# Designs tried in a protein design run: peptides against a protein of PDB entry 7BDX. Part 282

Target 1, 212 residues: chain A of PDB entry 7BDX
Amino acid sequence: EMGAAACTLLWGVSSSEEVVKAILGGDKALKFFSITGQTMESFVKSLDGDVQELDSDESQFVFALAGIVTNVAAIACGREFLVNSSRVLLDTILQLLGDLKPGQCTKLKVLMLMSLYNVSINLKGLKYISESPGFIPLLWWLLSDPDAEVCLHVLRLVQSVVLEPEVFSKSASEFRSSLPLQRILAMSKSRNPRLQTAAQELLEDLRTLEHN

## One batch from the design tools (peptide; made by RFdiffusion4, then SolubleMPNN)

Design b2_p26_6_s1 (from b2_p26_6, 12 letters changed)
Fold by OpenDDE base, seed 1:
Order: sequence, then C-alpha cells, then structure tokens
Structure b2_p26_6_s1 (fold): chain B 212 residues (1-212), chain C 212 residues (1-212), chain A 26 residues (1-26)
Amino acid sequence: as target 1 above (212 residues)
Amino acid sequence: as target 1 above (212 residues)
Amino acid sequence: SITDALFEETLRVSERRAEELLAELA
C-alpha cells in the first residue's frame, strides 16, 4: 500500500519538467527504471488469462510506474535518457504490449503506448522502437483491441512512423502488405471523435505516400 | 525494493518547494501521510531490542519516508498542512522517538527530530508539539543518546522552546526542575563543533531567562 | 478517481509537449 501511494505521488509530481530533471540528475535513476521494467513484467506475468485489470494496490502501483515513464518521456532529456540508458525498459514495454490480450489491462496499455509515442518524438527513439523485432505485427495486434483509447494511441504511434520518411522507407513494404485497412476504415467511422479524426488523418497520410 | 526506490526518488525531489506544493495540492496527501505514520510505527515495532538499524530495503523505505516528512515541514505550506491535517503523524513521530532505545536507529531519529524542528518554526506547530504529553521527559530521554547528531537536533528543538516566551512560560517549572544540566554542560565541551556550539548557546539562553 | 485525474493530466502533458516540439520544428 505505501509503495503504491509513493509511486502515485511521484507520478503526479513527474508532470513537471524540473521534477523529471531532478529524477534523472541523481544516481538512482538507472536502478529505478531497471526495477520498473522488472516490476511491470512480473505483474503482467501474474495475470491469469481473462483477469480484468485488478482494482488492487499492485495494479495501481504498476499503473503509476507506467505514468512516471510516460511523463519522463514527455521531456527531451527524459527521452534521451530512455533511448540511451533504458533500452531494456523500452524492450520490456514492447514485449508486455504483445503479451496482453485484447481488452486486458486497457488503462495500462494506454499509458505504455503514450510512453512509446513520447519516445517516438525523438528520431533516435522512433528509429529504435520501429526497428524492434515484430514492431509492425505488434501494431496490428494492438489495433484489434476493442477499446477505443487503446486503438487511438496505436494510431498515433503509426502516424509517427508514417510521417518520418527515413523510418517509413525501411518498413514500407511490410507496412503496406500487412496494413489492416478495413479496421482503420472502420475506426474512421467511429463515434469517438478523437479516434475518428486520427483514423481519417492516417488514411489521408497513407494515400499521400502511395502517390509519391 | 521498488517501493523503497520510489520513496527514495520522491524524497530527493521533495527538496523543492514546488514539489512539496504539488504533493500537497492533490487529494492523495492525507492518505499518503496517514499510511506514512502507520508504516513507520510498524517498522519500529518490528525492531527487536538491540537490533541496529538494518541496512535493508525496509529501513531505507522508512528512512526515505522520514526524509519526505522533513522536507514537507521545511516549507511554510507543508508545516501548515502537518499541523492542521496530520497531527496523528506528529503524535506518531513523538511516540516513536520515545520507543526507540538510545543508540537505536540513529539516522531515523535525526530525520524525525529534524521534522519536529521544522514544524516548531511555526508557532502553532511549536505549541502543538510542546503541549504533547511527556514532551519534556522525552527531550531528556533523547539527550541520553550516545550519538552526537541525535543530541544536536534535540538541543535545537529545546532551543526553539526556550526562545519562545509564550511557549516556555507554560512549561518553565517542569523544564527548570528536570533540566539535565550536567549532560548539557558535558555537550558544551564536546569535540563536535556543532554540538559544542548548540550546547553553549542553549546554556547562555537559559541563563538569560533566569535573570528575567 | 485520482487515477483517472492523473491519467488525464499525463495525457494533457504529453500532448502539449508534443505540440510544442512540432511547433519548434515548423
């Protein structure tokens, strides 16, 4: 309980750039983010097949950890730290997103996807995550989620790849051949305005790339 | 391990006034500080008689919690919060300082004493802790500690009481009748310069009060 | 819930920071 409370407070204050700099300026950051990845992995492995997000201290703790990573990744120095010094954590997040079933741990997935999106703002970060084994299949796996927020944040990440020619050119063949076009088209007709807009924009961007 | 790491980071960033304001500005502060007191109490109760401060994750966790409380108390709004909304935590700290044996958990004692000193900067805080049952006997109990840093921070707290006429007048009779003068005189001859100075200043302040 | 509030704050911070960076590159 106390650990979860401490992590939740740390998550809240990590919305500040100065706090992120303070977190990273100490000698404790490397160890903290190493243990973070291990803790998240242990939690996901402990989930039995159909178990919804447990409203438990453990789930709250892991949720807060994902929030901290997201807020760190929102700052330039935080992205640089993650891409240079915490690649194992990024690999863990990618792995866990693949291990979770559609509809499972929805809020956690959203935070993890947000963290990856924030990392992708940096070209070095985008290159790293897009070159990860199975990245393209993982995107489609995640787009099969029934939750609109999960799908929205997947589309945001896909858009980051599509808008960077250097990155997109490397995976363009695989991307085009496996694109779940019907699923994205369905999302462009969603009642969720944010999901609808994101899907429409992505479809327009993809059409533009086909004509070039 | 993860909990201790999170608390340690939170402790580090709580040195900032803006972070303290952020911690207190949320709806989580009350719960966090309530659990803090309970966690510290559980730790102290788990200590067997002669067990030195365990170099363990648990001891580090509790140490970090005491550090957070100290940093919160260093800020005006933090003192106000503790005195108005976390009196139980202050009572717990006073109780735990009494429960620990001389030489036991020295570093933890120092942080707890620092937190009480910071609270005593506010007149309302000073009134509250000085009016606590057994406060004067507790000061003398703590002055029997063989550790110079513990004794130093006790003397600082005693000085806060002595320098406030409104507070001192209420306990002056008990204070004068029970004062461990020989112990304080011995401290004024300490090889530790900070302890020596604090004891000398306190003796001078006490002499001044006797002549008025 | 507190968790929901922190989640929304995290989203807002991330979106704002991304927009600021994109604006600097334009």
Scores: peptide ipSAE 0.215, ipTM 0.823, DockQ to the pose 0.214; fails the geometry check
Fold by OpenDDE base, seed 4:
Structure b2_p26_6_s1 (fold): chain B 212 residues (1-212), chain C 212 residues (1-212), chain A 26 residues (1-26)
Amino acid sequence: as target 1 above (212 residues)
Amino acid sequence: as target 1 above (212 residues)
Amino acid sequence: SITDALFEETLRVSERRAEELLAELA
């Protein structure tokens, strides 16, 4: 309980750029983010395949950790840190997103996806995660989630790839061949305005790339 | 380990006034500080009377908690919060300082004493802690510590009492009758410059009060 | 660039969403 409370507070204050800089400027950052990945992994591995997200101190703790990573990645220096020094954490996030079933741990997925999106703002980060083994299949796996927020953040991540020619060109064939176009089209008609817009924008960008 | 790491980071960033405000502005502050006291108490109660401060994740966690309290108390709004809303935590700190033997958990004592000193900057806080049962005996108990840093912070706390006539007048008789004058005199001759100065200043202020 | 501006705005949104999720866990 105490750990979760502390981590939750840290999550909240990590929304500040100055706090992120302070976290990273200390000598504890590497250790913290190393353990973060391990903790998240242990949590996910402890879940039964059919068990939904638990309401517990452990889950709260992991959510807070994912939130911290997200907020760190929202800052330029945080992205730089994660991409340069915490690649294992990124690997873990990617792996865990693959390990979780559709509908499982939805909030955690959203946070992890948000973190990856934030990392993808940095070209180096985008390159790193997009070159991860099974990245494209992972995106489609995640798009099978019934949750609109999960799908939204997947679409955002896909958009990051599509908008970077250097990254997109490397996987364009795989991307196009495996693209769940019908799913994205369905999302473009969603009653969720955010999901709808994200899907529409992605479709527009994809169309533009097909004509060029 | 993860909890300790998170709490340590929170401790580090809590040195910022803005972070303290952020911590207190959230809805988690009350719960956090409630659990903080309980956690610290549990730690101290788990110690054998003859066991020194352990080098463990648990001890690190508690140190970080005490550090956070200290940093919160360093800020005006933090003091206000602690004095108004976290009195039980202050009670716990006072109790734990009494429960610890001389030389036991020195670093923790220092942090707790620092927090109390910071609280004592607020007159309301000073009144609260000085009116705690056994406060004067506690100060002298703490001054029996062989550690110069512990003694330094005790002297600072004593100074806070002595410099506030309203507070000092209420306990002046007990204070004078129990004052370990010889101990303070010995400290005024310490090779530790900080301890030496603190003891000298206290002695000067006490002399001034005797002549008025 | 327009892209940079969009990213900056998206960052703010992402941060806000993280805060919202925090609030939901409260």
Scores: peptide ipSAE 0.041, ipTM 0.802, DockQ to the pose 0.042
Fold by OpenDDE base, seed 2:
Structure b2_p26_6_s1 (fold): chain B 212 residues (1-212), chain C 212 residues (1-212), chain A 26 residues (1-26)
Amino acid sequence: as target 1 above (212 residues)
Amino acid sequence: as target 1 above (212 residues)
Amino acid sequence: SITDALFEETLRVSERRAEELLAELA
């Protein structure tokens, strides 16, 4: 309980760039984010097959950790740190997104996806994520999620790849063949306006790139 | 481990006034500091009779919590919060200082004493602490500590009472009769310059107040 | 240790802020 509370407060204050810099400037950042990945992995591995996100201290703890990672990734120096010094954590996040079933731990997935998106703002981060083994299959898996918010953040991550020619050109063929285009098209007809817009924009961008 | 790491980072960033304000501005501050007291108490109760402060995650966790409290108390709004909304925590700190034996958990004692001193900067806080049941006996107990740093911070707390006539006048007789004056005199002869100075100044102030 | 560093920083911050407050009252 106390750990979760402390982590939650740390999450809250990590919205400040100065706090992120303070976290990273210390000699504890590497250890902290190393243990973060381990803790998140342990939590996910402890979940039963069809168990939803629990309202527990453990769940809250992991959620807060994901929030911290997201906030760190929102800052330039934080992205640099993650991309350079905490790739294992990124690998863990990618792996956990694959290990979670559709509909499972929705909120956690959203934060993890947000963290990846934030990392993708850095071109080096985008390259790292997009070149990860099984990245495209992972997108297929995640886009099968029944949760609109999860799908939205997946689409945002896809968009970050598509909008960067240097990255997209490397996988354009696989992207076109291995994206669930029919699912994305269905999302473009969603009543969720954010999802609808994101899907529509992505489809338009993909079409434009087909003609180039 | 992860909890201790998170708490340690929170401790580090709580040195910032803005961070303290952020911690307190949220709806989680009350809960956090409530659990803080409980956690600290649980730790102290788990200690064997003569066990020193352990180099463990649990010890580190509690140490960091005490650090956070100290940093919060160093800020005006933090003191106000503690004095108004977290008196139970102050009670807990006072109790734990009484429950710990001389020489036991020295570093923790120092941080707890520092937090009390910081609270005592607020007149309301000073009144609250000094009027706590067993405060003067507690000072006697703490001044028997073999650690110079512990004793120093006890003397500082005593000094904060002595320097406030409104508070000191209420207990002047008991203070004079129940302070270990010989022990304080011995401290005024210490080779530790900070302890020496603090003890000397306190003795001088006490003498001056005897003539008024 | 990191704990020691945080401890020292906490001490420093506490002392400085106390001194500043005392100076303002003076």
Scores: peptide ipSAE 0.021, ipTM 0.793, DockQ to the pose 0.212; fails the geometry check
Fold by OpenDDE base, seed 5:
Structure b2_p26_6_s1 (fold): chain B 212 residues (1-212), chain C 212 residues (1-212), chain A 26 residues (1-26)
Amino acid sequence: as target 1 above (212 residues)
Amino acid sequence: as target 1 above (212 residues)
Amino acid sequence: SITDALFEETLRVSERRAEELLAELA
C-alpha cells in the first residue's frame, strides 16, 4: 500500500521536466528502472489469462510505474537515459506487450505503448525498438486489440516507423508483407475520431511510400 | 524493494518547493501521509530493543519517508498541511521518538527531529508540538542520546521553544524544573563544533531569560 | 479516479512534448 502511494505521487510529479531531471541526476535511477521492469514483469506473470486489470494496490503500483516511465520518456534527457542505460526495461515493455492478450490490462498497455512512442521520438530509440526481435509481428498483435486506445497508440508507433526512412527501409519488406491492411482500413472507418484520423493518416503515408 | 526505490526517488525530488506543492496539490497527500505514519510505527514496533538500524529495504523505505516529511515541513505550505491536516503523523513522530532507545535508529531519529524542527518554524506547529503530552520529558529523554547529531537537533528544537515567548511561558515552570543543565553544559564543551555552538547559544538564551 | 486523472495528464504531457519536439526538428 505505501509503495503504491509513494509511486503514485512520484508519477504525478514526474510530469515536470525538472523532476525528471532530478530523478535521472541521482545515482538511483538505474536501480529504480531496473526494479521497475522486474516489478512489471512479475505482475504480468502473476496474471491468469482471463484476469482483467484489478483495482488493487499492486495494479495501481505497476500502473504508476508505467506512468513514470512514460513521463520520463517524454523528456529528451529521459529518452537518452532509457535508450542508453535502461534498454532492458524497454525490452521488458516489448515483452509484456506481447504477453498480454487482446483486451487484457488495457490501461497498462496504453501507458506502455505511450512509453514506447515517446522513446521512438528519439531516432536512437526508434532504431532500438524497431530492431527488436518480433517488433513487426508485435505491432500487428497489438493492433488486434478490441480497445480503440490501444489501437490508436499502436498506429502512432507504426507511424513513427513509417515516417523515418532510415528505419522503415530496414523493415519495409516484412512490413509490406504482413501489413494488416484490412484492419487499418476498418479503423479508418471507426466512430472514434482519434483512431479514425490516425488510421487515415497512416494509410495516406503508406500510399505515399508506395508511389515513391 | 520497489517501494523503497520509489520512495527514495520521491525523497530526492521533494527537496524542491515545486515538488512539495505538487505532492500537496493532489488528492493523495492525506492518504500518503496517513500511511506514512502507520508504516513508520509498524517498523519501529518490529524492532527488538537492542536492534540497531539495519541496512534493509524496510529501513531504507522508512528513512526515505521520514526524509519526505522533513522536506515537506521545510516549505511553508508543507508546514501548514502537516499542522492542519496530518497531526496524527506528528503525534506518531513524537511517539516514536519516545519509543526509540538512546542510540537506537539514530539516522531515523535525526530525520524525525529535523521534521519536528521544521514544523516548529511555524508558530502553529510549535504550539502543537510543545503542547503535546510529555513533550518536555521527551526532549530530555532524547537529549540523553549518545549521538551528537541527535542531541544537536534536540537542542535546536529546545531553542525554538525558548525563542518563542508565547510558547515558552506555557511550559516555563516545567522547563526550569527539569532542565538537564549539566548535560547541556557538557555539550557546550563538546569537540563537535555544531553541538558546542548550539549548546552555548541555548545557554546564553536561557541566561537572558533568567535576567528578564 | 486519481489514476485516470494522472493517465490523462500523462497523455496530454506526452502528446504536447512530442509535438513541441517535432516542431523544433522541422
Scores: peptide ipSAE 0.215, ipTM 0.824, DockQ to the pose 0.213

Design b2_p26_7_s1 (from b2_p26_7, 15 letters changed)
Fold by OpenDDE base, seed 3:
Structure b2_p26_7_s1 (fold): chain B 212 residues (1-212), chain C 212 residues (1-212), chain A 26 residues (1-26)
Amino acid sequence: as target 1 above (212 residues)
Amino acid sequence: as target 1 above (212 residues)
Amino acid sequence: SEEEEREERARRAREETRRKTAELAY
């Protein structure tokens, strides 16, 4: 309980840029984010065995960790730090997103996807993530999720790739050949307005790339 | 390890007034400080049995918790919160300071004494602490500590009482009758300049009170 | 840092031109 409470408070205060700078300005940031990755990985590995209640202290702790990573990645210096000094954490997040089944740990997926999206605002971060082995198959795996919020954040990450010509050009053939177009078209008709808009915008961006 | 790391980061960032306000402005502050007291108590209770290494993750975690409380108490709104909403935590700190032997958990004692001193800047906080059962005997118990830093923070807390006539008047007879004058006089000759100064100032304050 | 400032400028430019807005987790 205490660990989860402390981590939840740290998550809450990490919404401030000054707090992110304070976290990163210390000598403990590297260790913290290293252990964060290990903790998240251990949690996900435990899910295949014991039915851990999603509302457990362990779950809350991992959600707070993912929230902290997301909030750090929301700030320019935080992105720079993650991309330069915490690549293993990014690799872990990508791995965990692949290990989770559709409909499993939805909140954690959302937070991890938000963190990757925030990192993708950094061009070096976008390059790093997109060059990860199995990145495109992972996007489509995640887009098969029944959760609209998971799908929304996947679409946003896909848009980040599509809107960066230097990154998109490297994967354009695989992207085009494996694109779940019918799934994205179905999302453009979603009753969820955020998902609907994101799917429509992505379809427009893709059409623009076909005409150029 | 992860809990200690998160709590240590929270401790570091709690040096900011804005972070203290953010901690207290949420709905989780009460719960956090309640669990903090329980965690600190559990740790101290475990020391009488197993030789917990002072450098353990548990020790680091509890030090970080005490540091957070101290940093919260360093801010006016934090003192107001602790005095009004976390009195049980103050009671716990007083209890733990009594349960610890001279020379035991010196770093924790220092942090807890710093927190009480910071709380004592609030007049309501000073009243609350000083009216606690066994408060004066506790001060003298703590002043018997071989550690100069523990003794320094005890003397500072004693000064906070002595410099507040409304508070001091209630306990003046017990205070005068039990005052370890020879111990304070010995501290006024300490080679530690901070301890020396604090002891000298307290002796001057006490002399001023005898002449009035 | 100069690198942070460069990244912040790049973020702002991407937010304005490419709808790449960072989101906080609440």
Scores: peptide ipSAE 0.059, ipTM 0.798, DockQ to the pose 0.064
Fold by OpenDDE base, seed 1:
Structure b2_p26_7_s1 (fold): chain B 212 residues (1-212), chain C 212 residues (1-212), chain A 26 residues (1-26)
Amino acid sequence: as target 1 above (212 residues)
Amino acid sequence: as target 1 above (212 residues)
Amino acid sequence: SEEEEREERARRAREETRRKTAELAY
């Protein structure tokens, strides 16, 4: 309980750039983000058996951790820190996104995808994530999620790859051969306006790349 | 472990006034400070049996909590919040200071005393603390501590009472009748320069009050 | 750092070109 409450407060204040700089300027940041990855991994591994109530203190704690990572990644110095000093955490997030089933832990998936998207603003971060083993299959696995918000954040991450020629060229063959075009087309007809727009924009970006 | 790490980061960033305002501006502050009191109380109650290693994760967690309370109380809006909305936490801190033996949990006592001193800058806070049942006996109990830093912070809190005529008048009779003058005089001869100065200043303040 | 400044310039350039901003989790 107390740990979850403290972590939730830290999440709230981490929306400030000055707070993120203060977190990273300390000697405790490395340890914190190392343990964060382990804690998130332990939580996801525990889901295979008992219906962990989504509203549990443990769930709230892990959501707060993922929120902190997202907010850190929203700032340039935070992205640089994650890409240089916390690569294991990025690997863990990618792993956990693969371990979670469609419809499972939606809120956590959204937060993790938001963090990866934010990291992808950094070119080094985008390279690192996109060169991760199984990255393209993972994107398509996540795009099978029934949740519109999960799908939205996957499409945003895909767009980050597609819009970077240096990165896209490395995976373009695999990307084109495995692209779930019918799924993206279905999303472009979604009643969710955010998902609809993201899918339409991605389809336009893909068309532009076929003509160049 | 993870809770202690998160709480320690929150403690570090709470040194900023803007962070304290952000903590208090949220809807989670009341719950956090309520659970904080309970957590600190549980820790102190657990000390009666097993030699909890001072360097334990649990100890570090409780120190971080006490540090957060201290940093919140260092700011005007934080004092006002504690005095208006978290009186139970102030009562808990006073209780725990009474439950701890001389020489026991020195660092925690110092942080708790610092928080009470910071609260005492607010006149309403000073009134509330000084009117607490057993407050004067508690001060003398704490002044028996072998640690110079504990004694220093007790003397500072005593000085806050003595320097406020409206507050001091209510307890002046009990204060004068129970004052451990020999102990304070011994502290005025301490090799610790901070303790020496605080004891000398308090003795001067007391002399001034006897002449008015 | 120089690296933070380069990243921030790259971010701004990407935001201007791609209409993509970092998002905070609240």
Scores: peptide ipSAE 0.065, ipTM 0.798, DockQ to the pose 0.063
Fold by OpenDDE base, seed 2:
Structure b2_p26_7_s1 (fold): chain B 212 residues (1-212), chain C 212 residues (1-212), chain A 26 residues (1-26)
Amino acid sequence: as target 1 above (212 residues)
Amino acid sequence: as target 1 above (212 residues)
Amino acid sequence: SEEEEREERARRAREETRRKTAELAY
């Protein structure tokens, strides 16, 4: 309980750039993000038997951790820190996104995808995550999720890849051969306006890349 | 481990006034400080058998909590919050300071005394803590501690009482009848310069009050 | 260094040219 409360407060204040700078300016940041990855991994591994109630202290604690990572990655120095000093955490997030079944831990998936998207604003971060083993299959696996917010953030991450020619060119062959076009087209007709717009924009960006 | 790491980061960033405002501006502050008191109490109650290593995750967690309370009380709005909305936490801190033996949990005592001193900057806070049952005996109990930092912060808290005539007048009779003058005089000769100065200043302030 | 400042300016320029900004998790 107390850990979740403290972590939740830290998540709330991590929306401030000055707080992110303070977190990263200390000698404790590396340890914190290392343990964060381990804690998130332990939580996901514990799901294989018990349907953990989303309202459990453990779930709230892990959500707060993922929120902190997202908010750190929202800041330029935070992205640089994660990409340079906490790659293991990025690897963990990618792994956990692969280990989770469709519809499982939706809120955590959204937060993890938001963090990866924020990291993808950094060119080095985008290169790192897009060159991760199984990244393209992982995107399509995640795009099969029934949750519109999960799919939205997957499409945003895909867009971050396709809008960077240097990154997209490295995976363009695999990307084109495996693209779930029918799924993206279905999302472009979604009743969710945000998902609809994201799918339409991605389809337009993909068309532009096919003509070049 | 992760709870202690998160709480330690929250402690570190709570040195900022803006972070304290952010903590208090949310709807989670009341719950956080309620659980904080309970957690600190549970920790102190667990000490009656096992000499907890000061380096334990549990100890570090409780130190971080006490540090957060201290840093919140360092800000005017934080003092007002504690005095108006978290009196139970102040009561808990006073109780725990009484329950701890001389030399036991020295670092925690220092942090708790720092928080009470910071609260004592607020006149309403000073009134509240000084009117708490057994407050004067508690000060003398704490002043018997072998640790110079504990004694220093006790003397500072005593000084906060004696420098406020409205507060001191209410307890002046009990204060004068129970004052461990020989102990304070011994501290005024301490090899610790901070303790020496605090004891000397308090003795001067007490002399001034005896002449008025 | 001037080189680090140029790299940081180039990084900022690349971040500003991206269509989508970072999103906070509240």
Scores: peptide ipSAE 0.061, ipTM 0.797, DockQ to the pose 0.064
Fold by OpenDDE base, seed 5:
Structure b2_p26_7_s1 (fold): chain B 212 residues (1-212), chain C 212 residues (1-212), chain A 26 residues (1-26)
Amino acid sequence: as target 1 above (212 residues)
Amino acid sequence: as target 1 above (212 residues)
Amino acid sequence: SEEEEREERARRAREETRRKTAELAY
């Protein structure tokens, strides 16, 4: 309970760039993000057995952690920190996104995907996550999620890859060969306006790349 | 571990007034400070049996909580919040300061005394804590501590009472009758310069009050 | 340092040109 409350407050204040800088400026940041990855992994591994109520203190704690990572990654220095000093956390996020079943732990998936998207604004971060083993299959696995918010953030991450020629060129063959085009086309007809727009834009980006 | 890490980061960033305002501006502040008091009380009650290592995650967590309370109390709106909305926490701090033996949990005592001192800058806060049952005996109990930092912060709190005529007048009789004058005189000769100065200033303040 | 601030500003400017907007989690 107390840990969740403290972490929730830390999440709330981490929306400030100055707070992110203060978090990173301390000698405790490395340890915090290391333990964050471990805690998130332990939580996800615990889901296979117990119906963890979505509103448990443990769940709230992990959501707050993922929120903090997202907010840190929203800032340039935060992205640089994660990419340089907390790669294990990025690896953990990628792993956990792969381990979660479609429809499982949707809120956590969204937060983790938001964090990866934010990291992908950094070119080093984008290179790092896109060069991760199984990254492309992972994107398509996640795009099979029934949740529109999960799919939205997957499409945004895909777009982040597609918009960077230096990154896309390395995986273009695998990407084109495995692209779930019919799924993306279906999303472009979604009643969810954000998902619809993201799918349409990605389809336009892909068409542009076929002509270039 | 993770809770202690999160709370430690929250403590670090709570040195900013803007962060304190952000903490208090949320609907979560009341719950956080309520649980804080409970957690601190549970920790102190656990000390009677187990040699809790000073470096335990639990100890670090409680230190961070006390640090957060101190930093919140350093800000005018934080003092107003504590005095208006978290009086139970103030009562808990006073109780725990009484329950701890001389030399026991020195760091926590220092942080709790710092928080009470900061609260005492608020006139309502000073009135509230000074009107607490057993407040004057508590000050003298704490002044029996062998630790110079504990004694320093006790003297500062005593000074905060003495410097406010409206507060001091209510307890002046009890204060004068129970004042450990010889102990304060001994502190005025301390090799610790901060303790020495605080004791000297308090003795001067007391002399001024005898002549007025 | 002023140099670190300049590098950070230059990095921000390069990230802004990519039309990628970070999102905060609330």
Scores: peptide ipSAE 0.066, ipTM 0.796, DockQ to the pose 0.063; fails the geometry check

